# Peptides against a protein of PDB entry 4HTP: the designs that were tried, part 97

Target 1, 231 residues: chain A of PDB entry 4HTP
Amino acid sequence: SQTVASHVPFADLCSTLERIQKSKGRAEKIRHFREFLDSWRKFHDALHKNHKDVTDSFYPAMRLILPQLERERMAYGIKETMLAKLYIELLNLPRDGKDALKLLNYRTPTGTHGDAGDFAMIAYFVLKPRCLQKGSLTIQQVNDLLDSIASNNSAKRKDLIKKSLLQLITQSSALEQKWLIRMIIKDLKLGVSQQTIFSVFHNDAAELHNVTTDLEKVCRQLHDPSVGLSD

## One batch from the design tools (peptide; made by RFdiffusion4, then SolubleMPNN)

Design b2_p17_7_s3 (from b2_p17_7, 7 letters changed)
Fold by OpenDDE base, seed 2:
Structure b2_p17_7_s3 (fold): chain B 231 residues (1-231), chain A 17 residues (1-17)
Amino acid sequence: as target 1 above (231 residues)
Amino acid sequence: MSPFQQRFEAKIAELEA
């Protein structure tokens, strides 16, 4: 069946995350998340107006926003060093060149941006002049590729992991890749707590997650903000 | 509305048409 995630560009999620990150203060961060969520829910209602009891929910987006809570997908087996080497290869960067060294030695301060230790930001600046201005992936497609990576990691198929990563990379803008990296590494640096995200999503979300530790169940059962757990 | 919101609203409108 059709899902909201199959209609939402990954770029729109990344744009929202970028706005949240750049916003000063809790209130503005909350506003940006709320606006994305409300739009998602409205689209859901329109998409599924003639279908009751669908399993579709905010889960495809939520699992990318709160990647530390991922339980369905197994480990990616991807670290910054692997990504660095992949980018060096893909972009044909000289291994002893400035950009290659920036990626490999991402923990060492080298520039004026203060991005030491933030691989995603370092990658962003390397990618910005070299990649697409606009990506083409939906949230569904991103999750499918991430599922593939996790599955192939479990199966120790490094070649297929690389293939899926290349699909993600070649179809994404620099900004999208910045956030994709942060999702894979599971450190979004949004400046807003998990509790805040849950509170905005639904009043009962934190409680349900504390009991179930199942992000999908939280998203499905509490899809309607006006319907509580006890209703 | 943000450009993002506008795009979403447009998609919703397409579904409802």
Scores: peptide ipSAE 0.307, ipTM 0.879, DockQ to the pose 0.854
Fold by OpenDDE base, seed 4:
Structure b2_p17_7_s3 (fold): chain B 231 residues (1-231), chain A 17 residues (1-17)
Amino acid sequence: as target 1 above (231 residues)
Amino acid sequence: MSPFQQRFEAKIAELEA
């Protein structure tokens, strides 16, 4: 079925997240998120103009923005060390080389960019000169691949996990990979709280989530910001 | 309007055409 997520480039979400992260003030962070959300809702209305009662919602994006709240998809079984080793292999980095060591020892200060402890940022700078300038994945495709990773982790199919990761990586820019890593590790470092995200999405979102812990339900039931929980 | 907003608007316009 047609979804907004199938039409929205993953790059656009990543660019939004990047703007949020770089913004200093809370108000500016909120503005960037609101702009993306409003655009999404408008597109939804246009896409589903002749189809009422669709199940499509902001959920595909929201679950990437608040990955800590993911409950539908099982654990990825992926940590920074695994990703480091994967990148070293994929990029054919010398194991004792500067970049390989940066990835493996990401917790240690390097003095380069002050990115100690932030694997995604370290990876970004390693990837920047080595990968595509523009990615090609939609939000739906990203979620499909992440679903595959989780499913294969459950099935202990490491080979297929690697395959899906490679698909993600090879079709993504350095910036997109930075955010993808953070989504997988479940720490976006946006500098804005979960409650703020919910508040911007819908006035009743935090309450509904507190009761249901179901992010999809929150996004679906509260898709229209003008329709309350009690309506 | 940001570049991504412009892209969204363009996509919406395509759907409405």
Scores: peptide ipSAE 0.318, ipTM 0.885, DockQ to the pose 0.917
Fold by OpenDDE base, seed 1:
Structure b2_p17_7_s3 (fold): chain B 231 residues (1-231), chain A 17 residues (1-17)
Amino acid sequence: as target 1 above (231 residues)
Amino acid sequence: MSPFQQRFEAKIAELEA
């Protein structure tokens, strides 16, 4: 079935997240998120113009923006150390080299960027000169691969987890991988609260989520910002 | 309009055509 997520490049979400992160003020952060959301809703209306009772919603994006609220997908079983080792292998980095050590010892200041403790940023700078400038994945494809990772983690199939990770990595830019890592680790560092994200999405979103803890339900029921819970 | 907004609008236009 047609979904908005199948049409939206993951790169566009990542660029939005990057703008939000780089914005200094709350208002500017909100503006960037709102612009993405509004575009999504407009696209939804156009895509589903002749179809009633669709289940499509902002959920595919929202679950990546608020990964800590993910309840449908099970744990990935992926930590920074695993990703570090994977990148070292994939990029054929010398194990005793500067970049490999940066990834493995990401908690210790080793560079000039002051990114100690932020694995995603360290990875970004290692990846930037070594990977594609533009990724090819849609939001739906990213979610599909993440679903695969979670399922294979549950099934204890480490080989298949690695396969899906490689698919994500090889089809993503450095910037996209930065955000993908943060999504997997479930820490986006946007500088805006969950409450703010919900508030921008819908006035009743925080309340509905507090009651249901169902992010998809929140996105579906409150898809229209003009229609409240009591309507 | 941001580049991603432009892409969205372009895709919307394609859907409406």
Scores: peptide ipSAE 0.310, ipTM 0.881, DockQ to the pose 0.924
Fold by OpenDDE base, seed 3:
Structure b2_p17_7_s3 (fold): chain B 231 residues (1-231), chain A 17 residues (1-17)
Amino acid sequence: as target 1 above (231 residues)
Amino acid sequence: MSPFQQRFEAKIAELEA
């Protein structure tokens, strides 16, 4: 079955998130999110023009933008220390080297960037000169791999968790990995509130989420911004 | 128009052709 998420590169979402983060004003942050959302909805209408009552929605993107509200996917069981060790191994970083120590001691200010406590940013600068492969994953593929990680964590299949993580990492640019890390850790640091994201998505989104706590239901029922809860 | 918007519009045009 065709979904919008299967056609949208993960890189496009990451570029949007990067623009939002770099924007200083609330209005500019909102503009970047709205432009992405509007494009998504237009694509949806075109993709499903001959099929009514599809279950496809903005949910695949929304669950990555608001990962702290994820309820369908189980816990990943992944922390910064695990990712640090994985990167050291994958990149063959010297254990006592500067970059390995930066990843392991990410809370300690060691650089000029002032990124202490932000593991994703520290990882980005380590990855930037080393990631030569262009990102190739769609939003759907990213979610499929994250589903696999969560499922295998629940089943205590550590080797399969590592396999899925490696697929994510080896098919992503440094910038995409920065945002992927933040999605896994569930802290995007966008500088815009959850309420603002919901308000831009739909006027009734915050209310419906408060009642249902179901992000997919919010995205599906309120897919059309002109159709309210009472309609 | 941003690069991603251009890509989206191109795909939409393909679907409508």
Scores: peptide ipSAE 0.315, ipTM 0.885, DockQ to the pose 0.930

Design b2_p17_7_s4 (from b2_p17_7, 9 letters changed)
Fold by OpenDDE base, seed 4:
Structure b2_p17_7_s4 (fold): chain B 231 residues (1-231), chain A 17 residues (1-17)
Amino acid sequence: as target 1 above (231 residues)
Amino acid sequence: MSEFQQRFEKLIAELEA
């Protein structure tokens, strides 16, 4: 079945997240998220105009925005050190070179950007001059690849994990990879709370999530902001 | 409108065409 996520570029989510992160005030952060959400809902209505009771929802995006609440997809088994080594290999960086050392020693300040402790930001600056300017993945494709990674981690198939990671990386811009890394590590650093995200999504979202701990159910049942939990 | 909003509108327009 067709989904909104199959039509929305991953780049659009990443650009939204970037705007949220760069915004200083809570209100501005909320505005950026709301704009993306409203656009998503509008597209959903258009896509499913002739089909009621679809299972499609904001879930594919929400699970990337709140990756710490992921319960359907199992653990990736991926840490910063693994990604660092992968990038060093993929980009053919000299092992004793500046960029390789930046990735491996991401916890200590090595550059002028003040990115110490933020692996994704460090990776971004290494990737920016070396990767394609525009990615080609949809949100659905990203989730499919992440599903593959989690599944293969469970199966202890490191080779297939690497394969899926390479597919993600080679089809993503530096900015998209920055956010992808943060999604995998499950720390987006948006500067906005989970409660705020839920509140913007739906007035009853936090309550429903607290009861069910099921992000998909939250997104599906509360897809319409005008329809409450008790309706 | 942001660029992504414009893209969404374009996608919607394509669905309705």
Scores: peptide ipSAE 0.399, ipTM 0.915, DockQ to the pose 0.914
Fold by OpenDDE base, seed 2:
Structure b2_p17_7_s4 (fold): chain B 231 residues (1-231), chain A 17 residues (1-17)
Amino acid sequence: as target 1 above (231 residues)
Amino acid sequence: MSEFQQRFEKLIAELEA
């Protein structure tokens, strides 16, 4: 019943993504991803040592790393403008103030940081002096909350969507929120292709995904990097 | 070793104890 995702802090995934984004070379980006993946697999083996038939896999993390390939959840129905308004309210920002305007007009260049058009980065700088230094959510908890958002969006329960978003926000650092926003908007800006991520995960991952378009199946069937599709 | 790797190792150690 236990999953690796229930033990891994969301912060650890975010820090990995941050390192990948900041890395200049493809090889360095790959290294950071591989380190996280290898640690995950090692923990999986330890967690499920006495359980051979488990459905647990890297899927909870992979679906956040490749959010554009998400097929299980319905649409979140969340855009940058909604998040901007939520942050203004939550942080009690003056509506005509500098920070509120930055969030609302995120597409307009306002400074030397070159963050125009990147809402997540703009939000990060607004949040950094105002939010928790360390988040408390696991990857599983983040996925649970995202599931809730998608479900409530389908049910047109706006208040419940807001509730789940508030839980995500209030339990996350500024850095975690930057990446969470990018996951919701489905643009991580890692600088590595989907194919590269798959190739690092497993040699047969791209092929299996091309056939099935099922990210969970890819993660589950190809959990062991030494066991191929034909084995 | 990164901080997260250290945490992972600690978690693994706890599971094996």
Scores: peptide ipSAE 0.296, ipTM 0.882, DockQ to the pose 0.922
Fold by OpenDDE base, seed 3:
Formats: sequence, C-alpha cells, structure tokens
Structure b2_p17_7_s4 (fold): chain B 231 residues (1-231), chain A 17 residues (1-17)
Amino acid sequence: as target 1 above (231 residues)
Amino acid sequence: MSEFQQRFEKLIAELEA
C-alpha cells in the first residue's frame, strides 16, 4: 500500500524544521508547520481518493517531529559520543585534528558559533563541506532505517546498527543529518512547545494523546481537522 | 510558494493525469 511518507523527501521535512527553528515568533513557527501539514493532508486526499478506509496518516512525520513521544519504536541506544566516533571514522578525520576534537568535545566547542552542547550543530559544520548537497531518502525510508536501528539495538547487533546508520548518513545532506541527529537524540530545539504542535494538528490532539499516549492513534483518529473526538 | 509546496502540487497533478 502506498503512503504519503513514501512520496515525501526527508529533505522537505528538514527544510520545514529549519524554517521553524529560525523563526523568532510563535506565529511564524506555527505558519511553517501548518503549511507543511496542510500540504501533507492535501496530498493524502489525492493519493487515497478512491480508498477511504486507509490507515495512512501524518504519523510518519509526527513521530520525527515529536520523537520524545515515540512508543512504537524501541530505544536506539545511540548517543552523541557514538555518532562522533562514527563520523570521525566515516569521514577519515584525523583523531587529533580540529574537526574530530569538535565532535568529541561538542559540549565546550571552540569558536564563535555559540553552539555549546548542541552536537547536531557542531556536526553540521563539520559535514557541510564533506557531504552531498541533496539527500535521496523519503520520510518512509528514514523511518524504515530508524526501525532497523531500534530493532537491531534490541537484538544487540552492533554491526547492523552501523550499517543502517551509514546508509542514513551517506544518503543525506549536512542539513538533513543535523535534523536526523536531533531526531535520534530526541531534542529538536524548535522553540515551539509540544502543546502548540498538537494544537495546530488538531484541537483534540493533546487531549487524546494525554489519555492514550499513542501518537499513531492520535494522527489516525484526528487526521481530519474538522472531525473531533466526540463526532 | 515554497519548494516543498511545489513538489506536492506536482505529485498531485501526476496522480490526476
């Protein structure tokens, strides 16, 4: 079965998140999220025009936007230090070089960027001159790879975890990797609250999530913004 | 219109063709 997520480039989600992060006001942040969501829903309606009873929803994107609410996928078992070491190896960075040290000491970075403690931003600047300008992954493919990582972490298959991570990295731009890292670490730093995200998605979303703690159920049941929980 | 919006519109147009 076809899904919206299988047609949407991961880059489009990342560019939206970047716009949200760079926006100063709540209203502007909301606008960027709403535009992406509305486009998604419009495409959903077109894609599933002849199939009204589908399970497809905004869930594939929502679980990446609110990764701290993930309940279906098991823990990744990935921390900043692991990613740092992986990047050093993959990019063949000298161990005592400036860029390797930046990744390893991301909490106290040298320079004027003011990105102390934000590993994703440190990684971005290291990756920018070294990575592809355009990624090739869809949102569906990203989620499939993340599922693989979580499953293999549970099974203690470190080599397979590395394989999936390498696939994510080698098929992503620096900007996409910045956001992917934040999704894995579960801190997007969007500057907008979970409540705001839910409120934009659907008026009843926060309530339903509070009761069920099931993000997929929230996205599926409240797919139509005009249909409430009591309807 | 943003780039992603243009892509979405293109995809929709392809579905309707």
Scores: peptide ipSAE 0.393, ipTM 0.913, DockQ to the pose 0.928
Fold by OpenDDE base, seed 5:
Structure b2_p17_7_s4 (fold): chain B 231 residues (1-231), chain A 17 residues (1-17)
Amino acid sequence: as target 1 above (231 residues)
Amino acid sequence: MSEFQQRFEKLIAELEA
């Protein structure tokens, strides 16, 4: 079946997340998220105009925004050190070079940007002059590749994990990769709480999630902001 | 209007055409 996620570029989600992160106030952060969500819902209504009772929802995006709440996918088995080594290999960085050392020693201040401890930001600056300016992946495609990584991790197929990661990063801009890394590591550093995200999505979202711990169910049952749990 | 909002509107317009 057709999904909103199959039409929405991953870049649009990343740009929204970037705006949220850069925003100083809670209200501004909320505004950026709300704008993306409202646009998504509007597109959903248009896409499914002639089809009732679809299972499509905001879930494909929500699971990337709140990756720590992921329960459908198993663990990726990916850490910063693995990504560092992958990037060094892919970009053919000299192992004793400045950029390779930045990636490997991301916890210590080695650069001028003051991004020590934030691997994604360090990776961003290494990738920026070396990657495509614009990615080509949709949100659905990103989720498909992440599903592949999780399943292959469960199957202990490291070679296939690497393959899926390469597919992700070769089709992504530096900015998209920054956020992709944060999604995989499950730390977006948005500066807005999980509770706030749920409250913006739907008034009953936090309650339903507390009971079910099922993010897809939350997104599906509470797709319409005007329809509550008791309705 | 943000760039992504413009893209969404375009996509919606295409669906309604």
Scores: peptide ipSAE 0.391, ipTM 0.913, DockQ to the pose 0.928

Design b2_p17_8_s1 (from b2_p17_8, 6 letters changed)
Fold by OpenDDE base, seed 4:
Structure b2_p17_8_s1 (fold): chain B 231 residues (1-231), chain A 17 residues (1-17)
Amino acid sequence: as target 1 above (231 residues)
Amino acid sequence: MTPEQKRFQELIEELES
């Protein structure tokens, strides 16, 4: 069946997240998220105009925006050190070179950008001059690959994990990879709280999540902002 | 409109064509 996520470029989510992160005020951050969400809902209505009983929702995006609340997908088993080694290999970086050391020692200030402790930002600057300017993945495709990674981690298939990671990396821009890394590590650093995200999504979202701890259920049941939990 | 909003609009228009 058709889904909104199968049509929305992952790049557009990343650009939105980037805009949110760069915004200084809470109100501006909220505005950027709301604009993306409203556009998503509008497209959903158009896509499913003749099909009222669909399970499609904002869930594919929400689970990437609030990755710490992911409960459907099992653990990736991926940490910064693994990603560092992968990038060093993929980019053929000298092991004792500046860029390799930046990735491996990401907790120590080594650059001028003040990105110490933020592996994704360090990776971004290493990747920016070396990778494609535009990615080609949809949100659905990203989630499919992340599902594959989690499944293969559970099955202890390291080779297949690497394969899926490489597919993600090779089809993503530096900016997309920055956000993808943060999604995998489950720390987006948006500067907005979970409560704020839920409040913008739906007035009853926080309550429903507190009861169910099911992010998909929250997105599906509260897809329409005008329809309450008790309706 | 943001570039993302414009792309969403284009996606809707494609459905209607």
Scores: peptide ipSAE 0.716, ipTM 0.966, DockQ to the pose 0.930
Fold by OpenDDE base, seed 1:
Structure b2_p17_8_s1 (fold): chain B 231 residues (1-231), chain A 17 residues (1-17)
Amino acid sequence: as target 1 above (231 residues)
Amino acid sequence: MTPEQKRFQELIEELES
């Protein structure tokens, strides 16, 4: 069946997240998220205009925005060190070179950007001059690949995990990879709280999540911002 | 309108064509 996520470029989510992160004020951060969400809902209505009993919702995006609330997908088993080694290999970086050392020693980088402890930012600057400028993945495709990674981690198939990661990486820009890394590590550093995200999504979202701990259910049941939990 | 908003609009228009 058709989903909104199958049409929305992952790049557009990432650019929105980037805009949110760069915004200084809470109001601006909220505005950027709201604009993306509203656009999503409008497209949803158009896509499903003649369909009943639709299960499609904002969940595919929300689970990437709030990855710490993921309960459907099992653990990836991926850490910064693994990603560092993968990038060194993929980019054919000299192991004793500056960029390789930046990735491996991301907690104490010597670079000019001052991004100590932020692996995703360090990776971004290494990737920026070395990767494609525009990614080709949809949000659904990203989630499919992440599902594959989690499944293969559970099955202890490290080679297949690497394969899926490479597919993600080779089809993503540096900016997209920055955010993908943060999604995998489950720390987006948006500068807005989980509660704020829920509040913007729906007035009853936080409450429903507190009761159910089911992010998909929250997104599905509260898809319409005008329809309350008690309605 | 943001670039993302424009792309969403294009997606809607494609559905309606």
Scores: peptide ipSAE 0.718, ipTM 0.967, DockQ to the pose 0.936
Fold by OpenDDE base, seed 3:
Structure b2_p17_8_s1 (fold): chain B 231 residues (1-231), chain A 17 residues (1-17)
Amino acid sequence: as target 1 above (231 residues)
Amino acid sequence: MTPEQKRFQELIEELES
């Protein structure tokens, strides 16, 4: 069946997240998230106009926005060091070059940007002059590839993990990769709390999640902001 | 209207055509 996530570019989620991160105030951050969510719900209603009983929800996006709450997908087995080595190989960076060393020593302040310890930001600056300007992946495709990575990690199939990672990387812009890295490492640095994200999504979302710890259930049951848990 | 909002609107219009 068709899903909203199969139509929404991953780039649009990333640009929204970028806007949220750059916003200084809580109110502005909330506005940007709400605008994306409202657009998603509006498209959902149009897409499923003739189908009242669908399982489609905001879950494909929510699990990328709150990756620390992921319970369906198993561990990726991916750390910053692995990604650094992969990028050095893929981009054919000299091992003793400045960019390779920046990726490997991402915890050490090397420049004026103050991005020490943020691997995703360091990767972004390395990737920006080397990657495609526009990605081609939908949110659904990103989740499919992440599912593949987790499954293959569980099965200890390192070559297949690399294949899926390469597909993600080669079909993504530098900005998209920055956010993808943060999703994999499970630290988005949005500057807004989990509670705030839930409160914007639905008034009862935090409560339902506290009881069930099931993010998909939260997104599905509370898809309509006007329908509460007691209804 | 943001670029993302415009794309969502285009997606809706495609469904109605």
Scores: peptide ipSAE 0.712, ipTM 0.966, DockQ to the pose 0.946
Fold by OpenDDE base, seed 2:
Structure b2_p17_8_s1 (fold): chain B 231 residues (1-231), chain A 17 residues (1-17)
Amino acid sequence: as target 1 above (231 residues)
Amino acid sequence: MTPEQKRFQELIEELES
């Protein structure tokens, strides 16, 4: 069956997240998230116009926006050091070069950017002049690849993990990779709380999540903002 | 409209065609 996530570019989620992060005010951050969500819901209604009983929901996006709440897939087993080494290899960076050292020593960066401890930002600046300007992955494809990584991590297949990571990297822009890294590390730094995200999604979302701890169930049951939990 | 909103609109239009 078709899903909204199979049609939405991952780049569009990333650009939305970037806009949220850059916004200083809570109200602006909320507005940007709401605009993306409303567009998603509108497309959902169009896509599933003739199918009333679908399981499709905002979950594919929500699990990337709130990756710390992920419970469906197992751990990725990916840390910043692994990504650093992968990028050094992929980009053929000299190991003792400036860019390689930036990636490896991301916690103590040199410069005026103030990106200390933010590996994703360090990676972004290294990647920006070296990678695609526009990615080609959908949200569904990103989730499929992340599922593959988690599955292969549990199976201790490091070679296949690398394969999926390479696919993610080679088909993503620097900006997309910045956010992908943050999703994997589970720290988006959006500047809005989990509670705020839930409140924008649905009035009953926080309550349902507190009870079920099931993000997919929250997204599916509360897909319609006008239909409450008690209805 | 943001570029993302425009793309969503295009996706909807494609479905309706």
Scores: peptide ipSAE 0.713, ipTM 0.966, DockQ to the pose 0.944

